# Peptides against a protein of PDB entry 3OIQ: the designs that were tried, part 48

Target 1, 212 residues: chain A of PDB entry 3OIQ
Amino acid sequence: KNRIFVSSSKDFEGYPSKAIVPVQFVALLTSIHLTETKCLLGFSNFERRGDQSQEDQYLIKLKFKDRGSERLARITISLLCQYFDIELPDLDSDSGASPTVILRDIHLERLCFSSCKALYVSKHGNYTLFLEDIKPLDLVSVISTISTKSTNSSKHSSSELISECDLNNSLVDIFNNLIEMNRDEKNRFKFVKLIHYDIELKKFVQDQQKVL

## One batch from the design tools (peptide; aimed at target 1 I20)

Design b1_p25_3_s3 (made by RFdiffusion4, then SolubleMPNN; from b1_p25_3 with T6N F9E E10K E17K V23I)
Fold by OpenDDE base, seed 3:
Structure b1_p25_3_s3 (fold): chain B 212 residues (1-212), chain A 25 residues (1-25)
Amino acid sequence: as target 1 above (212 residues)
Amino acid sequence: FSIKSNFTEKDAEEFLKSDEEFIYK
């Protein structure tokens, strides 16, 4: 089956009520939920759903059915947190309990861009997204990619492969949504509150704000 | 780099046969 690029979490409303569909999207990591029984990752593009930007527009379940998959889930969380410089609570509780990690609102402190491959699995109109692959994206690389392609709008490479265009369009849409959230006085998201807010991000945001 | 979860279509078929709850209802 061909993998479908998903630009909106609303696309799933049109998906078959009984299916297994490979999908791909890019979004910001917003939450991590690791317990003894499950591992979930929350992602968002911050698409407007009414008056509020919704967190966790994409809730993705990791494989967590045996000790091997549980270990891989924990390693996945550790590697993502290491990549994004997310502080995990000390997992060193000497209590032989499996480490529990519950992080929310990650996007308020760090922009954790991630390219996700998942299986959409549905029955009776209900669905779950299961993680197949996650690729964390570097913010400098994201900014560079958007900035270089905004000048080169003329190469429609018509290759049917999940287009580098779809990824870039979604990255632009995310930044536009973040700019709108930053302009809203009621929204908790502010670029200046990001731990990694630097001169490059500041300049990029200021330049994008002039186009919106 | 990328991280693979090793979730397969077979795991999805097993899930559909289970009594496990869906995230989206």
Scores: peptide ipSAE 0.726, ipTM 0.973, DockQ to the pose 0.890
OpenDDE base, seeds 1, 2, 4, 5: peptide ipSAE 0.725, 0.725, 0.726, 0.726; ipTM 0.973, 0.973, 0.973, 0.973

Design b1_p25_3_s4 (made by RFdiffusion4, then SolubleMPNN; from b1_p25_3 with T6D F9E E13K E21D V23I)
Fold by OpenDDE base, seed 4:
Order: structure tokens, then C-alpha cells, then sequence
Structure b1_p25_3_s4 (fold): chain B 212 residues (1-212), chain A 25 residues (1-25)
């Protein structure tokens, strides 16, 4: 089956009530929920959804069925947190109790851009997204990709069904949504409160704000 | 780099046959 690029988590409202559909999206990591029984990652593109929380628009479940998959889930969390400089409590507790990690509002401190591949798994109109692959994206690379969009539709190989255009559009949409949130005095999100807020991000945001 | 999960289409079929709750209802 071809992998479908998802630009909005509302797209799932039109999906089959009984299916297994490979999907891909790009979003910001917003939450991590690791317990003894489950591992969930929350992502958002911060699309406006009325009065609904803009957090966790994509809740992705990791396989967590046995000690092997649980270990892989913990390693996945550790590697993501290492990549994004997210401080975790020691997951290697010598105490045979699986450490609980509950992080929320990650986007308030760090922009953790992630390209996710998942399986949409549905029955009776209900669905769960299961993680297949996660690629953390470097913020500098994201900024450069958005900034260079004007010239090189280079002939990247027709084999990745997900157009570079879809990825770039979603990245632009995320930044536009963050700019709107930053302008809203009631919104907790502020670029200047990001731990990694640098001159490059500042300049990029200032330049994007002139277009909006 | 990317991090691959060990979740498969077979795992998805097993999930659909299980009584495990869906995230989205």
C-alpha cells in the first residue's frame, strides 16, 4: 500500500472505519507518556481547532506488548530526548520498576520537529496510530528547507510518493501557526522562551512575520 | 537518523482482533 502524507489530523475523519493505512506526517513533539503499560508520543502542527487543545493532535502509540518492545520504546524515548536535548529522569533505574515519564508542553521549551511514519489502524470508526518510524529533524535544516523552497524543484527520485512539497508546506504551516500563537497574548507559546532561541531562529521568525 | 519501531501490519491485525482500547473513539 502507498503511504499517505497527512497534513491535518482531521484527515482521519474521512478515513475508512476498518483499515490499516500507512501514513506519514511532520509535526512538533508535544508530549511523552511512558508508563508501565504504555508508551505514547504526542505531536501537533498547532492547526486551529476551535476551543480544543492544540496539543497532542497526533497521539502515536509505540509497541509495548512485551519486555523486548518495552525496552525498544524506552530506547526510542531516550534517543529522541538525547537528540532534542530533553532532560529525562534516569530510565535505567536498577530498581525493577519501569520508570514513569510524563512530559507535556514540550513545544514551550523546544521545537522538536519530527517526521513520523505510522499505521492508522481502525475498527468501527475508532482508530489508533502506531509508530513505524520517527525521524527527528534539525531546526536549522527545517529553517533552511523553508527558506530555499523558491528555486530548486530538483528532480528528486519519483520513488518517495510523499512530495517534498507536502513536507515543506506542513513545515511552513507549523511555523505560521507558531507565529500566530506567539502574537496571541493569551497563548503560553513564545519564541523568546525557547531554550534554543538563537539569532538564526529570531531572524527567520522576524522574516516570516513580515509575510503574515 | 531515524528510529524504527518493531510495529508491523501483523501487529496491527492482532490489535484489531484484541479487546484493546482505541485512542480515538
Amino acid sequence: as target 1 above (212 residues)
Amino acid sequence: FSIKSDFTEEDAKEFLESDEDFIYK
Scores: peptide ipSAE 0.725, ipTM 0.973, DockQ to the pose 0.927
OpenDDE base, seeds 1, 2, 3, 5: peptide ipSAE 0.723, 0.724, 0.724, 0.724; ipTM 0.973, 0.973, 0.973, 0.973

Design b1_p25_4 (made by RFdiffusion4)
Pose (drawn by RFdiffusion4):
Structure b1_p25_4 (pose): chain A 183 residues (1-47, 54-90, 99-149, 165-212), chain P 25 residues (1-25)
Amino acid sequence: KNRIFVSSSKDFEGYPSKAIVPVQFVALLTSIHLTETKCLLGFSNFEQEDQYLIKLKFKDRGSERLARITISLLCQYFDIELPDPTVILRDIHLERLCFSSCKALYVSKHGNYTLFLEDIKPLDLVSVISTISTKCDLNNSLVDIFNNLIEMNRDEKNRFKFVKLIHYDIELKKFVQDQQKVL
Amino acid sequence: EEEELEERLLENLKKTTENLEKLNE
């Protein structure tokens, strides 16, 4: 195939006014909006706000069930508590870091566009830390994301703090420290 | 073309569900 890797949501400015373009990006899961009619997953690389809004389209009940199971499994994989109805989660990153490799379809018309979900591969934080420490587009993105997360942590006004993560590991405390030295 | 895109999106949703299920096993 010819899936185009996007490093930023701004890349979508050069894309056709009407086309179907397979894309792929890496980001943190930041929000979930699940209704009976539609589901939107928000991701961000904090280059610091929501940036990617991925849609899971479904019309009938059969496809709704699949969408619900998909959200359930994604949340379970990241240890996100889910009440299972309109379901809303925000600023998930303030509590949990959820790196994800996502493949999507860019569908545009009249200059407007929507990113539809094709695949989502959660990335273990332990592997993310290891992948950065031992050591392309994926890695560049993981590095950029973690750097922005580092600057957000330094900024006193920003609500993002590593110590406030429900999963603040000793190894996470270690990687963040040894990561600032590079700065 | 719209119908084909909808079918494709449904197939992708099934595949994504299967992949996430396997990861949680």

Design b1_p25_4_s1 (made by RFdiffusion4, then SolubleMPNN; from b1_p25_4, 13 letters changed)
Fold by OpenDDE base, seed 4:
Structure b1_p25_4_s1 (fold): chain B 212 residues (1-212), chain A 25 residues (1-25)
Amino acid sequence: as target 1 above (212 residues)
Amino acid sequence: EEKELEELQKKNLEKLKKKLEELLK
């Protein structure tokens, strides 16, 4: 089956009640919930959904069948966090119980752009997204990609089945949503509170704010 | 189906681990 690009987690409401569909989306990492039996990764594009939480719009699940799989997941999540410069609490508890890690609201401190591949699995109208791949995206690369595509429809046939347009549109949408959140005095999200808030991000946000 | 999915998840994690290790070099 071809991989489907998903621009909104609302798209899943129209998906079959019994299906297996490979999907891909771009979103910000918002939460990590690591336990002995599973890891849940929350992602969001911060699409407005009425009064619903804008966090964890995409819940990606990892299940562990054994301690070996758990350890592999813990290492993999640690590497992902290391890439994003996210401090994980020391997972090396000498206590034979693997500590539970709960990180929430990651987007309030760091913009962790991620291209995610997942397997949509539905049964009886309920679905789960199972992790297939996460490509962490560098913020500088995201900014450059958004800034350059306003002018060059270069048909670079990247063999990635997802149109370079879909990726860019999603990245733009995320930034636009973040700009709206930043403008809302009631919203906890503020660009100036990001640990990695620099002159480049400041300039980019200021330029995007003029277009919105 | 569940066993196949679990094996696939393990294989995907192993691939992801390697990719992340390469990105951090």
Scores: peptide ipSAE 0.680, ipTM 0.950, DockQ to the pose 0.813
OpenDDE base, seeds 1, 2, 3, 5: peptide ipSAE 0.679, 0.680, 0.680, 0.679; ipTM 0.950, 0.950, 0.950, 0.950

Design b1_p25_4_s2 (made by RFdiffusion4, then SolubleMPNN; from b1_p25_4, 11 letters changed)
Fold by OpenDDE base, seed 2:
Structure b1_p25_4_s2 (fold): chain B 212 residues (1-212), chain A 25 residues (1-25)
Amino acid sequence: as target 1 above (212 residues)
Amino acid sequence: DEEELEKLLLEKLEELREKLEKLLS
């Protein structure tokens, strides 16, 4: 089955009540909920949904079946956090119980752009997104990608059917949404509060704000 | 099959781990 690029988590409302659909989206990592039995990764593109929370629009699930799979998931999450410079609480608590990790509002401190592949699995009208892949995206690369008007580099690497256009559009949309959030005095998100807020990001945001 | 799906997802998770390790090396 061809992988479907998803620009909005609302798209899933139109998906079949019983299906398995490979999907891909681009979003910011917003939360990590790691327990003994499962991990949930929250992602958002911060699409306006009226008065609804813009957080955790995409909930990606990692299910553990055994200690091995739990360990694998923990290591994988640790590596992801390491890439994004997310501080995890020291897992080294000598208590033989796997510590619960709950991180929320990650986007308030760090922009963790991620290209996610997941399986949409629906049953009885409810769905779960199961993790297939996360490609962390470097912020500098994201900024460069948005700033460089898409020269159609026709390098169709034949294998990934998802157009570079869809990725780029989603990245632009995310930044636009963040700019709107930054302008909203009621919104907690502020670019200047990002730990990694630098001159490059500042300039980029300023330039994008002029277009919006 | 739920079991087959679970197996596939675990394989994908292993692949992801390897990818992340390579990105961090």
Scores: peptide ipSAE 0.639, ipTM 0.951, DockQ to the pose 0.833
OpenDDE base, seeds 1, 3, 4, 5: peptide ipSAE 0.637, 0.638, 0.637, 0.638; ipTM 0.951, 0.951, 0.951, 0.951

Design b1_p25_4_s3 (made by RFdiffusion4, then SolubleMPNN; from b1_p25_4, 10 letters changed)
Fold by OpenDDE base, seed 2:
Structure b1_p25_4_s3 (fold): chain B 212 residues (1-212), chain A 25 residues (1-25)
Amino acid sequence: as target 1 above (212 residues)
Amino acid sequence: MEKELEEKLKKNLEKLVENLKKLLE
């Protein structure tokens, strides 16, 4: 089955009530919820949804049922946090309880762009997204990708079913949404509050703001 | 079908961890 690129989490409202569909999307990591029984990653593209929270538009589950899969989930979270320079509370607390990690509003401090592959699994009208793969994207690379007008480099790397166009469009949409949020005085998101806010990001945002 | 999905998801996690490790290298 071909993997479907998803530009909006609203697309899932039109999906079959009983299906398994491989999907892919690009979004910002917004939350991490790791407990003894569950691992959830929240992502958002910050599309406007009226009065609904723009957080966790994509809730992805890392399913674990055994100690081995739980360990893999924990390692996954650790590696993601390491990549994005997200401080995890010291997992080393000697209390034999598996540490609970609950991080929210990650996007307020760090832009954690991620290309996600997931399985949409629906049953009885409800769905769950299961993580298949996640590729963290470097912000510099994201900025460069958006800034370089799509030179149609027809290098069909045959393996990635997603058109470079879909990825780029989603990245642009995310930045546009962030710019709108930054302009909104009621919105908590501000680029200048990002820990990694540098001259390059500042310039990029300023240039994008002129186009919007 | 559910067991097969679970096995697939476990294998995906193994691959994911490997891929993330390679990115941090």
Scores: peptide ipSAE 0.498, ipTM 0.911, DockQ to the pose 0.853
OpenDDE base, seeds 1, 3, 4, 5: peptide ipSAE 0.495, 0.497, 0.498, 0.492; ipTM 0.911, 0.912, 0.912, 0.909

Design b1_p25_4_s4 (made by RFdiffusion4, then SolubleMPNN; from b1_p25_4, 13 letters changed)
Fold by OpenDDE base, seed 2:
Structure b1_p25_4_s4 (fold): chain B 212 residues (1-212), chain A 25 residues (1-25)
Amino acid sequence: as target 1 above (212 residues)
Amino acid sequence: EEKELEEKQKKNLEKLKKKLEELLS
């Protein structure tokens, strides 16, 4: 089955009530909810959805069957957080109960761009997105990709089903949405409050703001 | 089907772990 690139989580409203569809999207990591039984990863492109929260538009689920799977998930989430320089609360509690980790509003401190592969599974009109892959994207690389408009059709291997165009368009859309949020006085998101706000990001945002 | 999905998830997570380790090295 061909993987479908998803530009909006609203696309899922048009999906069959009973289906299994491999999907891919690009979004910012917004939340992590790790429990003993599951991990939920929240992602968002911050598209405007009326008065609804712009957070967690994509909820990616990991289920744990056993302690081994839980441990594997915890390690993997830790590595993901290390990549994004996200401080996880010290898992060092010697208490044999795996602590629940709840991180929210990650995008207020760090822009964690992620290319996600998931399996859309619907039953009786409800759906779940099951994790298949997360490719974390470096912010510098994201900025460079958007800035260069590089039509560099580098003939990288035929296996990446996503057109470079779909990726780039989604990245641009995310930045545009963030710029709108930054301009909105009611929105908590501000670029200047990002821990990694540097001269490069500042310049990029300023240049993008001139185009919008 | 649920068992197969969960085995697939485990394999995907193992692959993801390895990829992240490679990115952090």
Scores: peptide ipSAE 0.654, ipTM 0.946, DockQ to the pose 0.827
OpenDDE base, seeds 1, 3, 4, 5: peptide ipSAE 0.652, 0.654, 0.654, 0.654; ipTM 0.945, 0.946, 0.946, 0.945

Design b1_p25_5 (made by RFdiffusion4)
Pose (drawn by RFdiffusion4):
Structure b1_p25_5 (pose): chain A 183 residues (1-47, 54-90, 99-149, 165-212), chain P 25 residues (1-25)
Amino acid sequence: KNRIFVSSSKDFEGYPSKAIVPVQFVALLTSIHLTETKCLLGFSNFEQEDQYLIKLKFKDRGSERLARITISLLCQYFDIELPDPTVILRDIHLERLCFSSCKALYVSKHGNYTLFLEDIKPLDLVSVISTISTKCDLNNSLVDIFNNLIEMNRDEKNRFKFVKLIHYDIELKKFVQDQQKVL
Amino acid sequence: SITEQLHETVKELFENNLDDILEEA
């Protein structure tokens, strides 16, 4: 194929006013909006706000069920608690870090666009840390994301703090420290 | 595994809705 890797949501400024373009990006899962009619997943690389809004479209019940199972599995994979109806989760990153490699379909018309979900591969935080420590677009993105997360942690006014993560590991405490030295 | 189940479910959901997504172009 010819899937185009996007490093930032701003890249979508150069895209056609009416086209179907397969894309791929890496970001943290930050929000979920699940209704009976639609589902939107928000991701961000914190270059510090929501940036990518991915849509799972479904019309009938059969496809709704698949969307529900998809959200259920994604949340279970990240140890996210899910009440299973309109379902809303925000600022997931303040409590849990959920790196994801996502493939999407950019669909635009009249200059407006929507990113539809084609695939989502959750990335284990342990593997993310290891991939950064031992050591392309994926890695550049993982590094940039972690750097921004580091600066957000330094900033006293920012609500993001590693020690406040429900999964604050000893190894996470270690990687963050040895990561600031590079700065 | 959870990731295999997720992949399979997402693939099936996408294939079922691909025509509807293409209509929005």

Design b1_p25_5_s1 (made by RFdiffusion4, then SolubleMPNN; from b1_p25_5, 11 letters changed)
Fold by OpenDDE base, seed 4:
Structure b1_p25_5_s1 (fold): chain B 212 residues (1-212), chain A 25 residues (1-25)
Amino acid sequence: as target 1 above (212 residues)
Amino acid sequence: SLLEQLQKTLKELFEKTKEDILSLA
């Protein structure tokens, strides 16, 4: 089955009540919830959804079933956080208690763009997204991709590739949403509060603000 | 690379749990 690119988490409302659908989306990492029983990653495009929280629009599960798979999940989270320079408590504590990691509002400190492949699995109208693959995206690369409309049509004919257009559109939408949030005095998100706020990001935001 | 390690680890996790995931539908 062809992988479906998802531009909005609302798309899942129209999905079959009983299905397995491979999906792909791009979003910002907003939360990490790792406990003894589950691992959840929250992602968001910060689409306006009325009065609903814009956080964790994509709740993605890393399933584990035994100690071995749990360890792999923990390693995955550790590596992901290492990539984004997110400080985690030592997950390797030899103390028999699996450490709990709860991080929220990651986007307030770091823009962690991620391209995710997941399985949509639904039963009886409820669904769960299971993470298959993740590609963290460097902010500099994201900015460059948006700024350079160069459709490098790498003709990789595999039906599993996100169209460059879909990716770019999603990235632009996210930034536009962030700009709106930044302008809103009631919103806690501010670009200047990002740990990695630099001259390049500042310039990019300023340029994008002129178009909006 | 860090990315390769991440993707490899996640792939291993997914493959180990894939059957269980598919059984949920």
Scores: peptide ipSAE 0.743, ipTM 0.973, DockQ to the pose 0.936
OpenDDE base, seeds 1, 2, 3, 5: peptide ipSAE 0.742, 0.742, 0.743, 0.743; ipTM 0.973, 0.973, 0.973, 0.973

Design b1_p25_5_s2 (made by RFdiffusion4, then SolubleMPNN; from b1_p25_5, 14 letters changed)
Fold by OpenDDE base, seed 3:
Structure b1_p25_5_s2 (fold): chain B 212 residues (1-212), chain A 25 residues (1-25)
Amino acid sequence: as target 1 above (212 residues)
Amino acid sequence: SLLEELQRTLKELFEKERESIESLA
């Protein structure tokens, strides 16, 4: 089955009540919830959805059923956090208690762009997304991609079936949403509060704000 | 690389759980 690119988590409202569908989306990592029984990653593109929280629009599960799979989940989270420079409490604490990790509002400190492949699994109208693959995207690369593809239609034939256009459009949409959030005095998100806020990001945001 | 290790680990996890995941449909 062809993997479907998802531009909005609302797309799932139209999905079959009983199905298995491979999907892909691009979003910001917003939360990590690792407990003894489950691992959940929250992602968002910050699409306006009425009065609902813009966080965790994509709730993605890492399933584990035994200690071996739990360990793999834990390692996965550790590596992901290492990639994004997210500080985790020492997961290796010799205390026989499985460390619980609860991080929220990650986007307030770091823009953790991620391309995610997931399996949509539904039964009786309820669905769960299971993480198959993740590609963290570097902010510099994201900025460059948005800035350059506005001008150069260079057909890089990346054989991945998902159009480079879908990825780019999604990235643009995310930034536009962040800009709107930044303009909203009631919104906690501010670019200047990001730990990695630099001259490049500042310039990019300023330039994008002129177009919006 | 860090990315390769991340993706490999996640893939291993997913494949171990695939049957269990698919059984939920």
Scores: peptide ipSAE 0.749, ipTM 0.974, DockQ to the pose 0.964
OpenDDE base, seeds 1, 2, 4, 5: peptide ipSAE 0.749, 0.748, 0.749, 0.748; ipTM 0.974, 0.974, 0.974, 0.974

Design b1_p25_5_s3 (made by RFdiffusion4, then SolubleMPNN; from b1_p25_5, 13 letters changed)
Fold by OpenDDE base, seed 4:
Structure b1_p25_5_s3 (fold): chain B 212 residues (1-212), chain A 25 residues (1-25)
Amino acid sequence: as target 1 above (212 residues)
Amino acid sequence: SLLEQLQKTLKELFEKTKEEIESLA
């Protein structure tokens, strides 16, 4: 089955009420909710949706069914956070209590770009997205990708051609949305408040602001 | 690599739960 690239979480409103659809999207990690019973990752592209919160537009579930799979979920979260330099409480606590991790508004401190593969599963009009694969994207790589407009469609790697164009367009859209948020005095998001704010990001933002 | 570990772990998790996930439809 062909994987569908999703540019907006609104696309799911038009999806079948009973289906299993492999999807892919790119977004920023905004929240982590790990409890004894569930693991949820919130992602957003910060698309404007009227008065609705722009956080957690993509709510992605890591399902576990037993202690073994729960451990794998915890390890997954730990590794993801390690990749993004997100500080987590020690998840390996030998205390028989499953550690609870609740992180919100991650994007206010770190831009955690992620390419996600998920399984859309719907029943009776409700849906859940289950995480199948995640590729964290380095900010430097994201900036370079947007800046170089890599026309090199060269290598036919037979993997499901999610159009490099679709990915790039989504990345641009995310940055544009962040720039708008940064300009809004009422918005808590500010590039200068990012822990990893550097000269490269500053320059990139300044250059992008001139185009908007 | 860290990425490989992440993806491997997640893949293992997904494969273990895939059948149950698919049964939800």
Scores: peptide ipSAE 0.734, ipTM 0.972, DockQ to the pose 0.947
OpenDDE base, seeds 1, 2, 3, 5: peptide ipSAE 0.733, 0.733, 0.734, 0.733; ipTM 0.972, 0.972, 0.972, 0.972

Design b1_p25_5_s4 (made by RFdiffusion4, then SolubleMPNN; from b1_p25_5, 13 letters changed)
Fold by OpenDDE base, seed 5:
Structure b1_p25_5_s4 (fold): chain B 212 residues (1-212), chain A 25 residues (1-25)
Amino acid sequence: as target 1 above (212 residues)
Amino acid sequence: SLLEKLQKTLKELFEKTEEDIKSLA
């Protein structure tokens, strides 16, 4: 089955009421919600949706059903946070109590770009997205990818080429949305408040602002 | 690598829960 690239979470409004569809998207990690019963990751492209919150446009579930699978979910979250330099409470505490992790507004401190593969699963018009795979994207690599517009993939399959174009377009859209948020005095997001704000990011943002 | 460990762990989790996920449709 062909994996569908999703550019907007609104696309799911047109999806079948009863289906299993493999999907892929790129977005910023905005939240982590890990409890004894569930693990949810929030992602967003920060697409303008009127007065609605722009965070958690993609709510992705890591399902677990037993202690073994719960451990795998916790390890997954720990490794993801390690990749993005997000500080978590010690998840391995011998205290027998499963630590609760609730992080919100991650994008206000760190731009955690992620390429996600998920299963769209719907029943009776409601759907859940289940995480299948995740690839964290380094900000430097994202900036380089957008700046070079490099279609240098002469060796990639047509499906890989389409996926690469879709990925690049979505990355551009995300940055454009962030620039708009940064310009809005009412929006909490500011590039200068990012922990990793540097000269490279500053220059990139300034250059992108000239095109908008 | 860190990425390989992340993806391997997630794959193992997904494989263990895939049948349960598909049963929700």
Scores: peptide ipSAE 0.741, ipTM 0.973, DockQ to the pose 0.953
OpenDDE base, seeds 1, 2, 3, 4: peptide ipSAE 0.741, 0.740, 0.741, 0.741; ipTM 0.973, 0.973, 0.973, 0.973

Design b1_p25_6 (made by RFdiffusion4)
Pose (drawn by RFdiffusion4):
Structure b1_p25_6 (pose): chain A 183 residues (1-47, 54-90, 99-149, 165-212), chain P 25 residues (1-25)
Amino acid sequence: KNRIFVSSSKDFEGYPSKAIVPVQFVALLTSIHLTETKCLLGFSNFEQEDQYLIKLKFKDRGSERLARITISLLCQYFDIELPDPTVILRDIHLERLCFSSCKALYVSKHGNYTLFLEDIKPLDLVSVISTISTKCDLNNSLVDIFNNLIEMNRDEKNRFKFVKLIHYDIELKKFVQDQQKVL
Amino acid sequence: ELEEFIEEHQKEAMENIIENLQKLL
């Protein structure tokens, strides 16, 4: 195929006013909006706000069930608690870091566009830390995301703090420290 | 036509995603 890797949401400015373009990006899961009619997943690389809004479209009940199972499995994989109805989660990153590799379909018309979900591969934080420490587009994105997360932690006014993560590991405490030295 | 295409594509994509996530769990 010819899937185009996007490093930032701003890249979508050069894209056609009407086209179907397979894309791929890396980001943190930040929000979920699940209704009976639609589902939107928000992701961000914190270059610090929501940036990618991925839509799971479904019309009938059969497809709704699949969307619900998909959200259930994604949340379970990241240890996110899910009440299973309109379901809303925000600023998930303040509590949990959820790196995700996502493939999507850019669909535009009249200059407007929507990113539809084709695939989502959750990335283990342990593998993310290891991938950065031992050592392309994926890695560049993982590095940029972690750097922004580091600057956000330094900023006293920003609500993001590693020590406030429900999964604040000793290894995470270690990687963050040895990561600031590079700065 | 485009709406139908997106619907069929989304259904297949969700099935695949479920299979992949189940393998990880």

Design b1_p25_6_s1 (made by RFdiffusion4, then SolubleMPNN; from b1_p25_6, 12 letters changed)
Fold by OpenDDE base, seed 2:
Structure b1_p25_6_s1 (fold): chain B 212 residues (1-212), chain A 25 residues (1-25)
Amino acid sequence: as target 1 above (212 residues)
Amino acid sequence: SLEKELLERQKEALKKLIEELKKLL
């Protein structure tokens, strides 16, 4: 089955109550919930959904059934956090208790852009997204990609089934949503509160704000 | 079982992801 690009987590409301669908989306990492039995990775594009929380619109589940699967998940989370400069509470507590990690509101401190591949699995009207892949996206690369596609230039590499258009449109939509959140005085999100807020991001946001 | 297949698929996905993340670090 072809992988479906998903621009909104509302698309899943139209999906069959019993299906297996490979999906892909682009979103910001918003939460990590690591327990003894599972990991949940929360992602969001910050699409407005009425009065509902804009966080965790996409919940990717890692299942632990054995020590091997738990170890692989813990290593994966550690490496993702290392890539995004996310401080994990020390997993190395000498207490043989598997530490529970709960990170929320990651987007308030860091923009962790991620291209996610998941398997949508529904049963009895409920669904779960199972991880197939996460490609972390560098913020400089995201900014450059959005900025350069306002000017038509240059072919690179036929191998991802996603239209480069779908990826870019989703990245633009995320930034537009963040700009709206930044303008809202009631919203906790502010670009200036990002740990990695630099002159490049500032300029990019200012230029995008002129188009909105 | 579907559950066993999903678990094996997850293990292979995580192994690949770990190797790709190590190249980015």
Scores: peptide ipSAE 0.651, ipTM 0.951, DockQ to the pose 0.830
OpenDDE base, seeds 1, 3, 4, 5: peptide ipSAE 0.650, 0.650, 0.651, 0.649; ipTM 0.951, 0.951, 0.951, 0.951

